# Ledger of designs, part 16: peptides against a protein of PDB entry 3VA4

Target 1, 107 residues: chain A of PDB entry 3VA4
Amino acid sequence: EPIGQLRLFSGTHGPERDFPLYLGKNVVGRSPDCSVALPFPSISKQHAVIEISAWNKAPILQDCGSLNGTQIVKPPRVLPPGVSHRLRDQELILFADFPCQYHRLDV

## One batch from the design tools (peptide)

Design b1_p17_1_s3 (made by RFdiffusion4, then SolubleMPNN; from b1_p17_1, 16 letters changed)
Fold by OpenDDE base, seed 2:
Structure b1_p17_1_s3 (fold): chain B 107 residues (1-107), chain A 17 residues (1-17)
Amino acid sequence: as target 1 above (107 residues)
Amino acid sequence: MEAEREAAEAYRAAQAA
């Protein structure tokens, strides 16, 4: 069962979408094989990764050297490639220019 | 939603930059 959720907010691209996050590596990218598939040109094929080691630990977000970057909204911060960022519940994230939100599920 | 509005604002800022 999913331990977390990544929400892609609605926008010019279309309606809101929710992606379940599981134990292990959840790859965010344009490739349809990604756990979080964002089929948009500005998203790298393998853009970032959300790694969840346990239900009681904060997920780790890493940018995978994406072209258009990964940013935390509040406080504003561009994530350096390969540097681990521990996600907070309700964290707002920009993958390129696409706003998303991480949510911890009650499991 | 407040979070959605904040995200939308960030989106617009990213688009403009």
Scores: peptide ipSAE 0.272, ipTM 0.815, DockQ to the pose 0.047
Fold by OpenDDE base, seed 4:
Formats: C-alpha cells, sequence, structure tokens
Structure b1_p17_1_s3 (fold): chain B 107 residues (1-107), chain A 17 residues (1-17)
C-alpha cells in the first residue's frame, strides 16, 4: 500500500493527478517508467526522487540535476541538485513549473 | 483550495521567471 501521495494540481496540462508513493525511491520524471511520470517537455527524464524509508516518516526529496529545477514553495527555495530536503506533510513543490503537493497517507 | 491557490501563485511566479 502507498505511504504517501504526490498530487499534481490541475492546469493547462489537464486535470489533477494523484501518484501513490511507496517505500524506497519514487522517481519523478518525464520517462514513462518513473513512479511519478510527468510526461511534459519541461520535466527531465529523471527529474527528482522522493525516497521514503521504513524508519523515517518524512520522505526525502532530491533534485537529480534537472534542467528546470525543483523548488519548495514555502518558504521559497530552489533545491540544489543532490541535496536532501525532508518533505513536510502538505508541502508544495514545483517540478519545473508544475505545482504539486505531497501528502502523508494515514495507513 | 488554499493550497491550490498558493500552488497557482507559485506556478505563475515560476512562469514569469
Amino acid sequence: as target 1 above (107 residues)
Amino acid sequence: MEAEREAAEAYRAAQAA
């Protein structure tokens, strides 16, 4: 069962989409084999990774050296490639220009 | 709704950059 969820808000690209997140590495990227597949040109093939460990409630987000970056909305900041960011529940994230939200699921 | 609004604002800011 999923441990978390990444919601891609609706926009010009289409309706809202929810992606389940599981233990281990959840790759965010344009490639269709990514756990969080965002098939948009501005998204790198392997854009970022959300890693969830069995012993840590908070997932770790890392940008994978994406072209258009990964940003935290509040407080605003661009994530340097490879630097770990501990996600907070309900945290808003920009992958390139696509706004998303992380949710911890009550499992 | 608030989260979406905030996300939308962030989106617009990113687009403008």
Scores: peptide ipSAE 0.260, ipTM 0.808, DockQ to the pose 0.046
Fold by OpenDDE base, seed 1:
Structure b1_p17_1_s3 (fold): chain B 107 residues (1-107), chain A 17 residues (1-17)
Amino acid sequence: as target 1 above (107 residues)
Amino acid sequence: MEAEREAAEAYRAAQAA
């Protein structure tokens, strides 16, 4: 079962999409084989990774050296490539200019 | 929703930057 969810909010690109997150590495990227596939040109093929080591631990977000970056919305912060960021529940994230939200699933 | 509104604002800010 999924441990978390990444929501891509609706926008000019289309409707909202929800992506389940599982234990292990959940790659965010433009490549169709990514766990979180965002098929948009501003998203790198392998843009970022959300790593979940346990159901009771906060996931770790890392930018993978993406072209257009990964940012935390509140408080605003650009994530340096390869630096671990511990995700908070309900955290808002920008992959390039695409707003997303992580939330923990109640399972 | 508040989260969606905040996300929309962030989206607009990102596009303007």
Scores: peptide ipSAE 0.273, ipTM 0.815, DockQ to the pose 0.046
Fold by OpenDDE base, seed 5:
Structure b1_p17_1_s3 (fold): chain B 107 residues (1-107), chain A 17 residues (1-17)
Amino acid sequence: as target 1 above (107 residues)
Amino acid sequence: MEAEREAAEAYRAAQAA
């Protein structure tokens, strides 16, 4: 059962999409086998990872050395590759230039 | 809606960069 959700907001690329997040590693990337598959050229094949170690702990977001980066919107911050960032509920994230939001599910 | 608006602004800013 999903522990969280990553929402890709709608844009010129298309409609909104919601991706369930599970315990363990949830890879964000252009590759279709990623947990969060963002099939866009500006997204790296394996762009970032959201790791959830437990249902009651904040997930960790790490950029995987992506070409176009991973950024937190508020406050604005570019995530250095491989550096752990604890996701806050409702966190707004840019993968490359694609705006997303993480939220914790009530499980 | 608030979050989406903020995200949209970030998106536009990224596009302009």
Scores: peptide ipSAE 0.274, ipTM 0.815, DockQ to the pose 0.047

Design b1_p17_1_s4 (made by RFdiffusion4, then SolubleMPNN; from b1_p17_1, 15 letters changed)
Fold by OpenDDE base, seed 2:
Order: sequence, then structure tokens, then C-alpha cells
Structure b1_p17_1_s4 (fold): chain B 107 residues (1-107), chain A 17 residues (1-17)
Amino acid sequence: as target 1 above (107 residues)
Amino acid sequence: MAEERALAEAYAAARAA
């Protein structure tokens, strides 16, 4: 069962989409094989990864050297490629210019 | 709504990026 969720907010691209996050590596990217598939041209094929090592540990977000970057919204910060960022519950993230939110599921 | 505020904040950041 999923440990967390990544929400892609609704926008000009369409309605909101919710992606379950599981133990292990959850790849965010344009490729359809990604756990979090964002089929938009500004998203890299393998854009970022959210790794969850245990249900009671904060997930780790890393940008995978994406073209258009990964950013934390509050406080604003561009994530350097390959640098581990511990996700906070309810954290707002930009993959390229697509706003998303991570939250831990109550399971 | 807290969700609406979060969305607005995220979009504001996206527009400023």
C-alpha cells in the first residue's frame, strides 16, 4: 500500500492527478514508465526521484539533472542535481513549472 | 480552503520562476 502521495494540482494541462508513492524509488518524469508520470514536454524523461526507505522516515527528493529543474516553493529554492532533500509533509514542489504537493498518507 | 491557498502559492511561485 502507498506510504505517501504526490498531487499534481489542476491547471491548464488538465485536472488534478494524485500519484501514490511506495517504498523504494518513485521516479518523476515524462516517461510513461515513471511512478509519477508527467507527460509534458518541459518535464525530463527522468526528472527527479522520491525515495522512501521506511514508512516512518521522511522521503528523499533528488533532481536527476533535469533540464528545467526541481524547486521547493516555500521557502523558494532550486534543488541542485543529485542533492538529497528531505521532504516535509505538505511540501510544495515545482517540477519545471508544474506545481505539486507531497503529503504522507495516514496508513 | 487551505488547499486553495497552497495551490495559489504554488502557482505564484511557478509564475515567478
Scores: peptide ipSAE 0.173, ipTM 0.736, DockQ to the pose 0.039
Fold by OpenDDE base, seed 3:
Structure b1_p17_1_s4 (fold): chain B 107 residues (1-107), chain A 17 residues (1-17)
Amino acid sequence: as target 1 above (107 residues)
Amino acid sequence: MAEERALAEAYAAARAA
């Protein structure tokens, strides 16, 4: 059962997409086998990872040394590769220039 | 709406990055 969700907002690429997040590592990347597959050229094959260790703990986001970076929107912050960032509910994230939002599912 | 606000903020940040 999914514990969280990552929403890719609508844009020039197309409509909004929602990706379920599960316990363990949820890889964000261009590769089709990623948990959060973003098939866009500016996204690295393995761009970032959202790790959820428990339903009652904040997920950890890490950039995987992506070419175009991972950023937190508010307050603005570029994530250094491999450095853990604990996600807040409703947090806005940029993978390259693609705006996304994380939210916890109340299950 | 909260969702629209979030979208606007996300796009603004993307353009500024």
Scores: peptide ipSAE 0.205, ipTM 0.758, DockQ to the pose 0.038; fails the geometry check
Fold by OpenDDE base, seed 5:
Structure b1_p17_1_s4 (fold): chain B 107 residues (1-107), chain A 17 residues (1-17)
Amino acid sequence: as target 1 above (107 residues)
Amino acid sequence: MAEERALAEAYAAARAA
Protein backbone atom coordinates (compact mmCIF):
# COMPACT_ATOMS: atom_id res chain seq x y z
CA GLU B 1 0.00 0.00 0.00
CA PRO B 2 1.12 3.59 -0.47
CA ILE B 3 3.28 5.16 2.20
CA GLY B 4 3.19 8.69 0.93
CA GLN B 5 1.57 10.93 -1.60
CA LEU B 6 2.73 13.53 -4.03
CA ARG B 7 0.12 16.12 -4.93
CA LEU B 8 0.35 18.12 -8.11
CA PHE B 9 -1.58 21.30 -7.45
CA SER B 10 -4.20 22.48 -9.88
CA GLY B 11 -3.23 25.08 -12.42
CA THR B 12 -3.47 26.07 -16.04
CA HIS B 13 -2.54 22.49 -16.90
CA GLY B 14 -5.67 21.16 -15.23
CA PRO B 15 -6.98 19.87 -11.94
CA GLU B 16 -5.08 18.56 -8.96
CA ARG B 17 -3.60 15.09 -9.24
CA ASP B 18 -2.51 12.86 -6.40
CA PHE B 19 0.15 10.21 -6.89
CA PRO B 20 0.70 7.40 -4.41
CA LEU B 21 4.27 6.74 -3.33
CA TYR B 22 5.50 3.28 -2.45
CA LEU B 23 8.52 1.60 -1.00
CA GLY B 24 11.43 1.82 -3.39
CA LYS B 25 12.06 4.31 -6.14
CA ASN B 26 9.21 6.49 -7.34
CA VAL B 27 10.36 8.15 -10.52
CA VAL B 28 9.00 11.58 -11.37
CA GLY B 29 9.02 12.39 -15.04
CA ARG B 30 7.29 13.04 -18.31
CA SER B 31 7.45 9.41 -19.40
CA PRO B 32 4.13 7.64 -18.91
CA ASP B 33 5.80 4.71 -17.17
CA CYS B 34 6.98 6.90 -14.32
CA SER B 35 5.41 6.38 -10.92
CA VAL B 36 4.67 10.08 -10.91
CA ALA B 37 3.90 10.84 -14.51
CA LEU B 38 3.86 14.54 -15.25
CA PRO B 39 3.18 14.69 -18.98
CA PHE B 40 4.40 18.21 -19.58
CA PRO B 41 7.08 19.38 -22.02
CA SER B 42 9.12 21.16 -19.37
CA ILE B 43 9.43 17.98 -17.31
CA SER B 44 12.29 15.67 -18.21
CA LYS B 45 11.48 12.09 -19.18
CA GLN B 46 13.09 11.01 -15.96
CA HIS B 47 13.17 14.18 -13.94
CA ALA B 48 13.64 13.14 -10.34
CA VAL B 49 13.24 10.23 -7.97
CA ILE B 50 11.63 9.89 -4.59
CA GLU B 51 13.08 6.90 -2.80
CA ILE B 52 11.36 5.44 0.22
CA SER B 53 13.52 2.86 1.95
CA ALA B 54 11.21 2.20 4.88
CA TRP B 55 7.82 3.28 6.14
CA ASN B 56 9.39 4.99 9.14
CA LYS B 57 12.09 6.89 7.27
CA ALA B 58 11.88 10.19 5.48
CA PRO B 59 11.84 9.81 1.71
CA ILE B 60 14.83 10.94 -0.29
CA LEU B 61 14.35 13.24 -3.25
CA GLN B 62 17.01 13.48 -5.93
CA ASP B 63 17.01 15.40 -9.16
CA CYS B 64 18.13 13.20 -12.03
CA GLY B 65 19.87 15.89 -14.01
CA SER B 66 16.65 17.38 -15.27
CA LEU B 67 16.66 20.18 -17.77
CA ASN B 68 14.52 22.57 -15.78
CA GLY B 69 15.46 21.50 -12.30
CA THR B 70 13.94 20.50 -9.03
CA GLN B 71 13.51 23.04 -6.27
CA ILE B 72 12.47 23.09 -2.67
CA VAL B 73 10.15 25.99 -1.94
CA LYS B 74 10.79 26.64 1.73
CA PRO B 75 13.51 27.31 2.33
CA PRO B 76 14.19 28.01 -1.34
CA ARG B 77 16.82 25.73 -2.79
CA VAL B 78 17.66 24.27 -6.15
CA LEU B 79 18.64 20.64 -5.80
CA PRO B 80 21.93 19.75 -7.46
CA PRO B 81 21.64 16.59 -9.54
CA GLY B 82 22.08 13.40 -7.58
CA VAL B 83 22.23 15.09 -4.20
CA SER B 84 19.95 13.55 -1.61
CA HIS B 85 17.31 15.71 -0.02
CA ARG B 86 15.30 14.26 2.83
CA LEU B 87 11.67 15.22 2.35
CA ARG B 88 9.77 16.69 5.22
CA ASP B 89 6.09 16.08 5.62
CA GLN B 90 4.15 18.73 3.71
CA GLU B 91 7.25 19.67 1.71
CA LEU B 92 6.56 21.94 -1.24
CA ILE B 93 8.49 21.07 -4.36
CA LEU B 94 8.83 22.56 -7.80
CA PHE B 95 9.49 20.19 -10.67
CA ALA B 96 10.37 22.72 -13.30
CA ASP B 97 7.63 25.26 -12.59
CA PHE B 98 5.02 22.76 -11.44
CA PRO B 99 4.17 23.07 -7.76
CA CYS B 100 3.77 19.86 -5.82
CA GLN B 101 3.49 18.79 -2.23
CA TYR B 102 4.64 15.64 -0.50
CA HIS B 103 2.87 14.28 2.52
CA ARG B 104 3.02 11.09 4.52
CA LEU B 105 0.02 8.82 4.62
CA ASP B 106 -1.08 7.50 7.96
CA VAL B 107 -1.80 3.92 7.01
CA MET A 1 -7.38 27.01 4.18
CA ALA A 2 -4.03 25.48 5.01
CA GLU A 3 -3.99 23.89 1.59
CA GLU A 4 -4.81 27.20 0.02
CA ARG A 5 -1.90 28.78 1.84
CA ALA A 6 0.45 26.08 0.64
CA LEU A 7 -0.78 26.45 -2.91
CA ALA A 8 -0.31 30.19 -2.85
CA GLU A 9 3.21 29.78 -1.55
CA ALA A 10 4.03 27.21 -4.18
CA TYR A 11 2.73 29.39 -6.98
CA ALA A 12 4.60 32.40 -5.66
CA ALA A 13 7.79 30.38 -5.72
CA ALA A 14 7.06 29.14 -9.21
CA ARG A 15 6.58 32.68 -10.47
CA ALA A 16 9.81 33.80 -8.87
CA ALA A 17 11.82 30.89 -10.23
Scores: peptide ipSAE 0.184, ipTM 0.742, DockQ to the pose 0.039; fails the geometry check
Fold by OpenDDE base, seed 1:
Parts: structure tokens; sequence; C-alpha cells
Structure b1_p17_1_s4 (fold): chain B 107 residues (1-107), chain A 17 residues (1-17)
């Protein structure tokens, strides 16, 4: 069952989309085989990864050396490639210029 | 709404990036 959710807010690209996040690696990227598929040219094929372990339900976000970066909104911070960032519930993330929000599921 | 506020904040950050 899903441990969390990543919401892509609605915008000029289209309607809002919610992606379930599971234990293990949840790849964020333009490639259609990604767990979180964001089919937009500014998103790298493998842009970032959200990893959730059985030991810690708090996801770890890492940028995978994306072209246009991954940013935490508050406090504002560009994530260096490969640096682990533990996601907080309701945290706002920018993958390139696409605003998203992580939501922990209470299950 | 909290969700609307979050969205506004996210877009503001995107514009500032």
Amino acid sequence: as target 1 above (107 residues)
Amino acid sequence: MAEERALAEAYAAARAA
C-alpha cells in the first residue's frame, strides 16, 4: 500500500495529478516508466528519487543530477545532486519549475 | 484554505527561481 503521495499542482500543463509513493525507490522523471512520470521537456528523464524505507517512513529526496534542478520551497534551497533531504509532511518541492507537494498518508 | 495557500506559495517560489 502507498506510504505517501506526491501531488503535482494544476497549471498550464494540465490538471492536478496525485502519485502514490511506495516503499523503495520512487523515481521522478520525464520517462514514462518512472513512478512519478512528469512528461515535460524541462524534467530530466530521471530527475530525482524519493526513497522510502521500512525503517523510516519519512521519505528521502535526492536530485539525480537533473538539468533544471530540484528545489525545496520553504526554506528555499536548491538540492545538490545526490544530497539526501528528508521530506516533511506537506513539504513543497519544485522539480524544475513544476510545483509539487508531498503528503504523508495516515494508514 | 490551507491548500490554496500552499499552491500560491509554490507558484511564488517557482516565479522567483
Scores: peptide ipSAE 0.177, ipTM 0.734, DockQ to the pose 0.038

Design b1_p17_2 (made by RFdiffusion4)
Fold by OpenDDE base, seed 4:
Structure b1_p17_2 (fold): chain B 107 residues (1-107), chain A 17 residues (1-17)
Amino acid sequence: as target 1 above (107 residues)
Amino acid sequence: DDFFAAQQDFLESLHNS
C-alpha cells in the first residue's frame, strides 16, 4: 500500500494526476519508468527522488541535478542538487514549472 | 485534501514570492 501521494495539479497539460508513493525511492522524471512519470519536455528524465524510509514515513526530496530545477513554495526555496529536503504533509513543490503537492496518507 | 483550496494557496504563494 502507498505511504504517500504526490498530486500533480491540473493545468494546460491536462487534468490532475495522483501518484502513489511507496517505501524506498520514488523517482520523479520524464522517463516512463519513473515512479512518478511526468512526461513533459521541461522535466528531466530523472528529475528528482522522493525517498521514504520504513522507520520514518516522512519523505526526503532531492533534486537529481535537473535542468529546470525543483523548488519548495512555502517558504520559497530552490533545492540544490542532492540536498535533502524533508517533506511536510501538504507541502507544495515545483518540478520545473509543474505545481505538485505531497500528501501523507493515513496508513 | 481540498484541491481548489490547495491550488489557490499554491498560486498565492507563487504570487507573493
Scores: peptide ipSAE 0.045, ipTM 0.654, DockQ to the pose 0.033
Fold by OpenDDE base, seed 2:
Structure b1_p17_2 (fold): chain B 107 residues (1-107), chain A 17 residues (1-17)
Amino acid sequence: as target 1 above (107 residues)
Amino acid sequence: DDFFAAQQDFLESLHNS
């Protein structure tokens, strides 16, 4: 059962998509076998990772050395590769230029 | 948690950044 969700907002690429997040490592990337598969050229094959160690702990977001970067919107922050960022509920994230939002699920 | 409100907030944040 998922304990989190990553929402890709609608845009020129198409409609909104929701991706379930589970305990462990949830890879965000262009590769189709990623937990969060974003099949867009500007997304790296393995772009970032959202690691959830427990249902009652904040997930950790790390950029994996992506070409076009990972950013937090509020407050604005570019995430250096490999640096841990604790995700807050409803956090707004840019993977390259794709707007997303993390949502913690009630479990 | 409203989708449209969140999306609008995101876009406004981008605009003001």
Scores: peptide ipSAE 0.046, ipTM 0.647, DockQ to the pose 0.033
Fold by OpenDDE base, seed 5:
Structure b1_p17_2 (fold): chain B 107 residues (1-107), chain A 17 residues (1-17)
Amino acid sequence: as target 1 above (107 residues)
Amino acid sequence: DDFFAAQQDFLESLHNS
C-alpha cells in the first residue's frame, strides 16, 4: 500500500515513470536496489532518501551527498547533504538534472 | 494538475529561476 508517489517526467531519457513510496525510507538512486531506481549515470548510486514516518505526515527529503545534487524547483533551492526538507504535495524536485514530482496519495 | 500541466509548470519554473 503506497502512501506517496514519485513521478519521473518524460524526457530524452524515455517515458514517464511512477514510483510508489512507502512508509520508511525510500532511497532514490542509480542502484537497482533503490526504491526509486533512476538508472542514469548522473544519478548517484544512493542519491537521496524520502522518508515517510506516517501517512498523515509530510515526507522528509534528504540528499545523501550526491555528486550532482538535489534541488527543489519552486522556490529554487539546492538541498545541502543531510539537511531535511519537508516535501509538499506536488513538489517539483530535480535529482541531478532529472525532473520529478512528489504526489501524496489518498490512503 | 494533470501530468502535462505539471510538466509545463516545471518547465516554466525552470525558466523563471
Scores: peptide ipSAE 0.056, ipTM 0.653, DockQ to the pose 0.032
Fold by OpenDDE base, seed 1:
Structure b1_p17_2 (fold): chain B 107 residues (1-107), chain A 17 residues (1-17)
Amino acid sequence: as target 1 above (107 residues)
Amino acid sequence: DDFFAAQQDFLESLHNS
């Protein structure tokens, strides 16, 4: 059962996609092995990680030293590599230039 | 649909950033 969801908004790259997020590490990256596979050139093979703990189920987002970065949209903030950011429900994220939104599921 | 609301909010956020 997924604990959360990461939505990739539709764009020039294609239609919207929803990725389930589970307890533990959910890797975001271009590599097809990633939990959140974003097969786009501007996304690093292992771009970021969303880690969800069982006790609070609030995801921690970390950029993994990606080339094009990870940003929070509102309020605007560039995430330094390796720095933990607690995701809020409905938070808007940019992986490189790809807009995404985290959604906490009621489970 | 929450999608449209979220997308609109996103666009507004980007515009104001």
Scores: peptide ipSAE 0.040, ipTM 0.650, DockQ to the pose 0.032

Design b1_p17_2_s1 (made by RFdiffusion4, then SolubleMPNN; from b1_p17_2, 12 letters changed)
Fold by OpenDDE base, seed 3:
Structure b1_p17_2_s1 (fold): chain B 107 residues (1-107), chain A 17 residues (1-17)
Amino acid sequence: as target 1 above (107 residues)
Amino acid sequence: SAAEAARAEALEAAHAA
């Protein structure tokens, strides 16, 4: 059962898409086998990872050395590769130029 | 709505980057 959700907001690329997040590592990237598959050329094959260690703990976001970066919107910050960032509920994230939002599911 | 506000904020950040 999914513990969280990553929403890709609608834009020029198309409509909004929602991706379920599970316990363990949820890879964000252009590769089709990623948990969060973003099939866009500006997204690295393995761009970032959202790790959920327990249902009652905040997920950890790490950039995987992506070409075009991973950023937190508020407060604005570029994530250094491999450095852990604890995600807050409703966190707004940029993977390259693609705006997303994480939220915890009530289970 | 809150959802619309979140989308707008994220889009503004994306355009600024």
Scores: peptide ipSAE 0.557, ipTM 0.914, DockQ to the pose 0.038
Fold by OpenDDE base, seed 2:
Structure b1_p17_2_s1 (fold): chain B 107 residues (1-107), chain A 17 residues (1-17)
Amino acid sequence: as target 1 above (107 residues)
Amino acid sequence: SAAEAARAEALEAAHAA
């Protein structure tokens, strides 16, 4: 059962999409085998990773040295590659220029 | 709604990037 969810907001690219997040590493990237597959040119094949160690622990987001970066919306901040960022529930994230939101599920 | 507001602020950030 998923512990979290990453929502890709609707936009010019298409409708909203929700991706389940599980224990372990959830890779965000353009590659189709990624847990969060974002098939867009501006997204790196392996763009970022959301690691969930336990259902009661905040997930860790890390940019994987992506070309167009990973940013936190509030407060605005570009994540340096490889630096751990503890995700807060309802966190707004930009993968390149694609707006997303992390949501912790009630498990 | 809260969801709409979240989308709006995220989009604003994306446009400003």
Scores: peptide ipSAE 0.555, ipTM 0.913, DockQ to the pose 0.039
Fold by OpenDDE base, seed 1:
Structure b1_p17_2_s1 (fold): chain B 107 residues (1-107), chain A 17 residues (1-17)
Amino acid sequence: as target 1 above (107 residues)
Amino acid sequence: SAAEAARAEALEAAHAA
């Protein structure tokens, strides 16, 4: 059962896509085996990780030393590699130039 | 809608980056 959802907004790449997030590590990256697979050149193979624990369902986002970075939209902030960022519900995130939104599911 | 506003806000940020 998914604990959260990451939405990739529609754009030049194509239509909107929703990715389920589960307990544990949810890797965001270009590699097809990633939990959140973003098959785009500007996305690193292993770009970032969203970790959700059983103790606290609020996800922790970390950039994995990506080439084109991970940013929070509001307030604007570039995430330093390996530094934990606690995601807020409905938070807007940029993986490289791809806008996404985290949504906490009611479970 | 809230969803449309969120998308617009995120896209604006992406274009500004």
Scores: peptide ipSAE 0.549, ipTM 0.913, DockQ to the pose 0.039
Fold by OpenDDE base, seed 4:
Structure b1_p17_2_s1 (fold): chain B 107 residues (1-107), chain A 17 residues (1-17)
Amino acid sequence: as target 1 above (107 residues)
Amino acid sequence: SAAEAARAEALEAAHAA
């Protein structure tokens, strides 16, 4: 069962979408086989990864060297490629210019 | 709502980026 959720907020691209996050690597990217598939030109095929370990439910977000970057909204910062960022519940994330929110599920 | 506020904040950041 999912341990977390990534919400893509609604926008010009379309309606809001929720993606389940599981133990292991959840790849965010334009490729349709990504766990979090964001089929938009500004998203890299493999844009970022959200990894959740068995011993730590708090996900680790890493940008995978994406073209248009991954950012944390508050406090604002661009994530350097390959550098681990521990996600906080309700954290707001930008993949390129697509606003998302991480939510930890009660499991 | 909290959800609406979150969306607004995220969108503002996206537009600024």
Scores: peptide ipSAE 0.543, ipTM 0.913, DockQ to the pose 0.039

Design b1_p17_2_s2 (made by RFdiffusion4, then SolubleMPNN; from b1_p17_2, 14 letters changed)
Fold by OpenDDE base, seed 1:
Structure b1_p17_2_s2 (fold): chain B 107 residues (1-107), chain A 17 residues (1-17)
Amino acid sequence: as target 1 above (107 residues)
Amino acid sequence: SLAEALAAELAEAAHLA
């Protein structure tokens, strides 16, 4: 069962979408095989990864060398490729220019 | 950036401090 959620807020691209996050690697990217499939041209095929380990359910976000980057909104931070960022509950993330929010599920 | 400004608005709507 999912232990987290990534919400893509509604925008010009369309309505809000919620993506379940599971233990292991949850790839964010334009490719349809991604756990978090964001089929938008400004998103890299494999843009970022949210990894949740069995021992630490707090997700680790890493940019995968994306073209248009991954940013934390508050406090603002551009994530260098491959650098681990521990996600906090309710954290706002920009994949390219798409605002998303991580949500820990009470499970 | 505009994206960050939008995110800030969304944060407000979501009642983030």
Scores: peptide ipSAE 0.076, ipTM 0.679, DockQ to the pose 0.030
Fold by OpenDDE base, seed 5:
Structure b1_p17_2_s2 (fold): chain B 107 residues (1-107), chain A 17 residues (1-17)
Amino acid sequence: as target 1 above (107 residues)
Amino acid sequence: SLAEALAAELAEAAHLA
């Protein structure tokens, strides 16, 4: 069962999408093989990773050296590649220019 | 910064409350 959820907000690309997040590494990227597949040109094939090590621990977000970057929205912060960022519930994230939100699920 | 400005604009466009 999913431990978390990543919401891709609606935009010019299309409607909102919700991606389940599981224990382990949830890769965010343009590749269809990614757990969070964002099939958009500005997203790197392997853009970032959300790693959930336990159901009761905050996920770790890392940019994977993406071309167009990963940012935290509030407060604004560009994530340097490979730097671990502990996600807070309801955290707002930009992958390239795509706004998303992490949500912790009750399990 | 430009990144901060972009983030703010995108957040607003996403209708965050």
Scores: peptide ipSAE 0.077, ipTM 0.685, DockQ to the pose 0.035
Fold by OpenDDE base, seed 2:
Structure b1_p17_2_s2 (fold): chain B 107 residues (1-107), chain A 17 residues (1-17)
Amino acid sequence: as target 1 above (107 residues)
Amino acid sequence: SLAEALAAELAEAAHLA
């Protein structure tokens, strides 16, 4: 059962997609093996990771040294590689130039 | 960038009552 969700907003790439997030490490990247697979050339094979250690704890987002970066939209912040960022519910994230939103699920 | 502007727009919309 997923305890979180990452939404990729619709855009020129196609329609909106929702990715379930589970306990442990949810890798965001271009590789098809990633939990959140974003098959776009500007996304690194292993771009970032969302780690959820418990259902009642905020997930931790880390950029994995991606080429085109990971940013928080509001308030604006570029995430340095490997630095932990505690995700807030409804937080908007840019992976490269792809806008996404984290949502905590009520379980 | 346009992507950033779009994201900012979405962020603002999400915070409206």
Scores: peptide ipSAE 0.082, ipTM 0.675, DockQ to the pose 0.029
Fold by OpenDDE base, seed 3:
Structure b1_p17_2_s2 (fold): chain B 107 residues (1-107), chain A 17 residues (1-17)
Amino acid sequence: as target 1 above (107 residues)
Amino acid sequence: SLAEALAAELAEAAHLA
């Protein structure tokens, strides 16, 4: 069962979508093979990764050297490629220009 | 950035913390 969720907010691309996150590496990218598939041109095929080691640990977000970057919204921060960022519950993330939110599920 | 500002507005509208 999923232990986290990544929400893609609604926009010009379409309605809101919620992606389940599981233990291990959840790849965010344009490729349909990604756990979090964001099929948009500005998203790299393998854009970022959210790694969850345990249900009671904060996930680690890393940009995978994406073309258009990964940013934390509050406080504003551009994530350097390969540098670990520990996600907080309800954290707002920009993959390229697409706003998303991480949510820890109570399981 | 503009994208960040938009994201902040979305968060406010959705009453996200």
Scores: peptide ipSAE 0.069, ipTM 0.673, DockQ to the pose 0.030

Design b1_p17_2_s3 (made by RFdiffusion4, then SolubleMPNN; from b1_p17_2, 12 letters changed)
Fold by OpenDDE base, seed 4:
Structure b1_p17_2_s3 (fold): chain B 107 residues (1-107), chain A 17 residues (1-17)
Amino acid sequence: as target 1 above (107 residues)
Amino acid sequence: AEAEAALAEALEAAHLA
């Protein structure tokens, strides 16, 4: 059962997509075997990671040294590679230029 | 700030509202 969800908003690339997030590491990247697979050239093969622990269901987001970066929208913040950011429910994120939203599921 | 507010509002209007 997923603990969270990452929504990729619809855009010129296509329709909205929702990705389930589970305990452990959920890798965001262009590689097809990523938990959150974003098959776009501006996304790094392993772009970022969303880690959820059993001790704390609040996810930790880290950029993995991506080429085009990971940013929080409000308040605006560019995430330095490897620096932990605790995600808040409904938080808006940019992976490169792709807007996403984290949603905590009621479980 | 205006920039982050504009982006957040645009995303909300387009996808959340």
Scores: peptide ipSAE 0.072, ipTM 0.678, DockQ to the pose 0.026
Fold by OpenDDE base, seed 1:
Structure b1_p17_2_s3 (fold): chain B 107 residues (1-107), chain A 17 residues (1-17)
Amino acid sequence: as target 1 above (107 residues)
Amino acid sequence: AEAEAALAEALEAAHLA
């Protein structure tokens, strides 16, 4: 079962979407086979990865060299490609200009 | 920094509250 969730907030693209996150690599990208499929032109085919290990359920977010970047909103931080960022519960993330929020699920 | 803070607050207002 999912142990985390990535919420894509509603916007001009459409309604809110919730993506389950599992142990292992959860790829964020435009490609339809991504765990978090964001089918938008400004999202890279493989944009970022949220990795959750069995030993530490706090996710690690890495940008995968995306064209339009990955940012933490508050405190603000642009993530350099390949640099690990530990996600905090309720953390707000921008993939390109798409606002998302990570939630740890109660499991 | 201020812009990012404002964005966060706007997101909270629009989607979380």
Scores: peptide ipSAE 0.084, ipTM 0.690, DockQ to the pose 0.027
Fold by OpenDDE base, seed 2:
Structure b1_p17_2_s3 (fold): chain B 107 residues (1-107), chain A 17 residues (1-17)
Amino acid sequence: as target 1 above (107 residues)
Amino acid sequence: AEAEAALAEALEAAHLA
C-alpha cells in the first residue's frame, strides 16, 4: 500500500502521471528500473531519491548528483547533491525542467 | 525570485484549479 504519491504534471511530454511511493527508497530517474521512471533525456538515470522511513514521518528528498538538478519551487531552492531535504505535503519539485508534486496519502 | 513564484502559480492554476 502506497503512503505517498509523486505527480508528474502534464506538459509537452504528455499527460499527467501519478507514481506511488512506498516505505524505503523511491528512486527518481530515467532508468526504467526506477520507482519513479521519467523516461526523458534531461533526467539522469538515477536522478534523485525519495526516502520514506515511516508513514508518519516526512520523506527525505536527495539529489543524486544529477546533471540538470533538482529544485524546490516554493520557496525556491536548488538542492545540492546528497543534501537531505524534508518534503512537505503538496511540495512542488522540479527534476530538471519537469514539474512534479509530492502528496502525502491518508492511510 | 519572481520566476519561481510565477512558475508555482502557473502550475497551480493549470493543474490544481
Scores: peptide ipSAE 0.070, ipTM 0.682, DockQ to the pose 0.027
Fold by OpenDDE base, seed 3:
Structure b1_p17_2_s3 (fold): chain B 107 residues (1-107), chain A 17 residues (1-17)
Amino acid sequence: as target 1 above (107 residues)
Amino acid sequence: AEAEAALAEALEAAHLA
């Protein structure tokens, strides 16, 4: 069962979408076989990864050398490729210019 | 930056309960 969720906020692309996150590596990218598939041209095929080691540990977000980057919104931070960022519950993230939010599920 | 702050505010108002 999922232990986290990544929400893609509604926008010009369409309505809100919620992606379940599981233990292990959840790849974010344009490729349809990604755990979090964001089928948009500005998203790299393998854009970033959210790694969850345990339900009670904060996930680790890494940019995978994406073309258009990964950013934390508040406080503002551009994530250098391959550098680990520990996600906080309710963290707002930009993959390229697509706003998303991570939240932990109670399981 | 100012843009990120504005985005955060907009998301809070429009998408967050």
Scores: peptide ipSAE 0.074, ipTM 0.687, DockQ to the pose 0.028

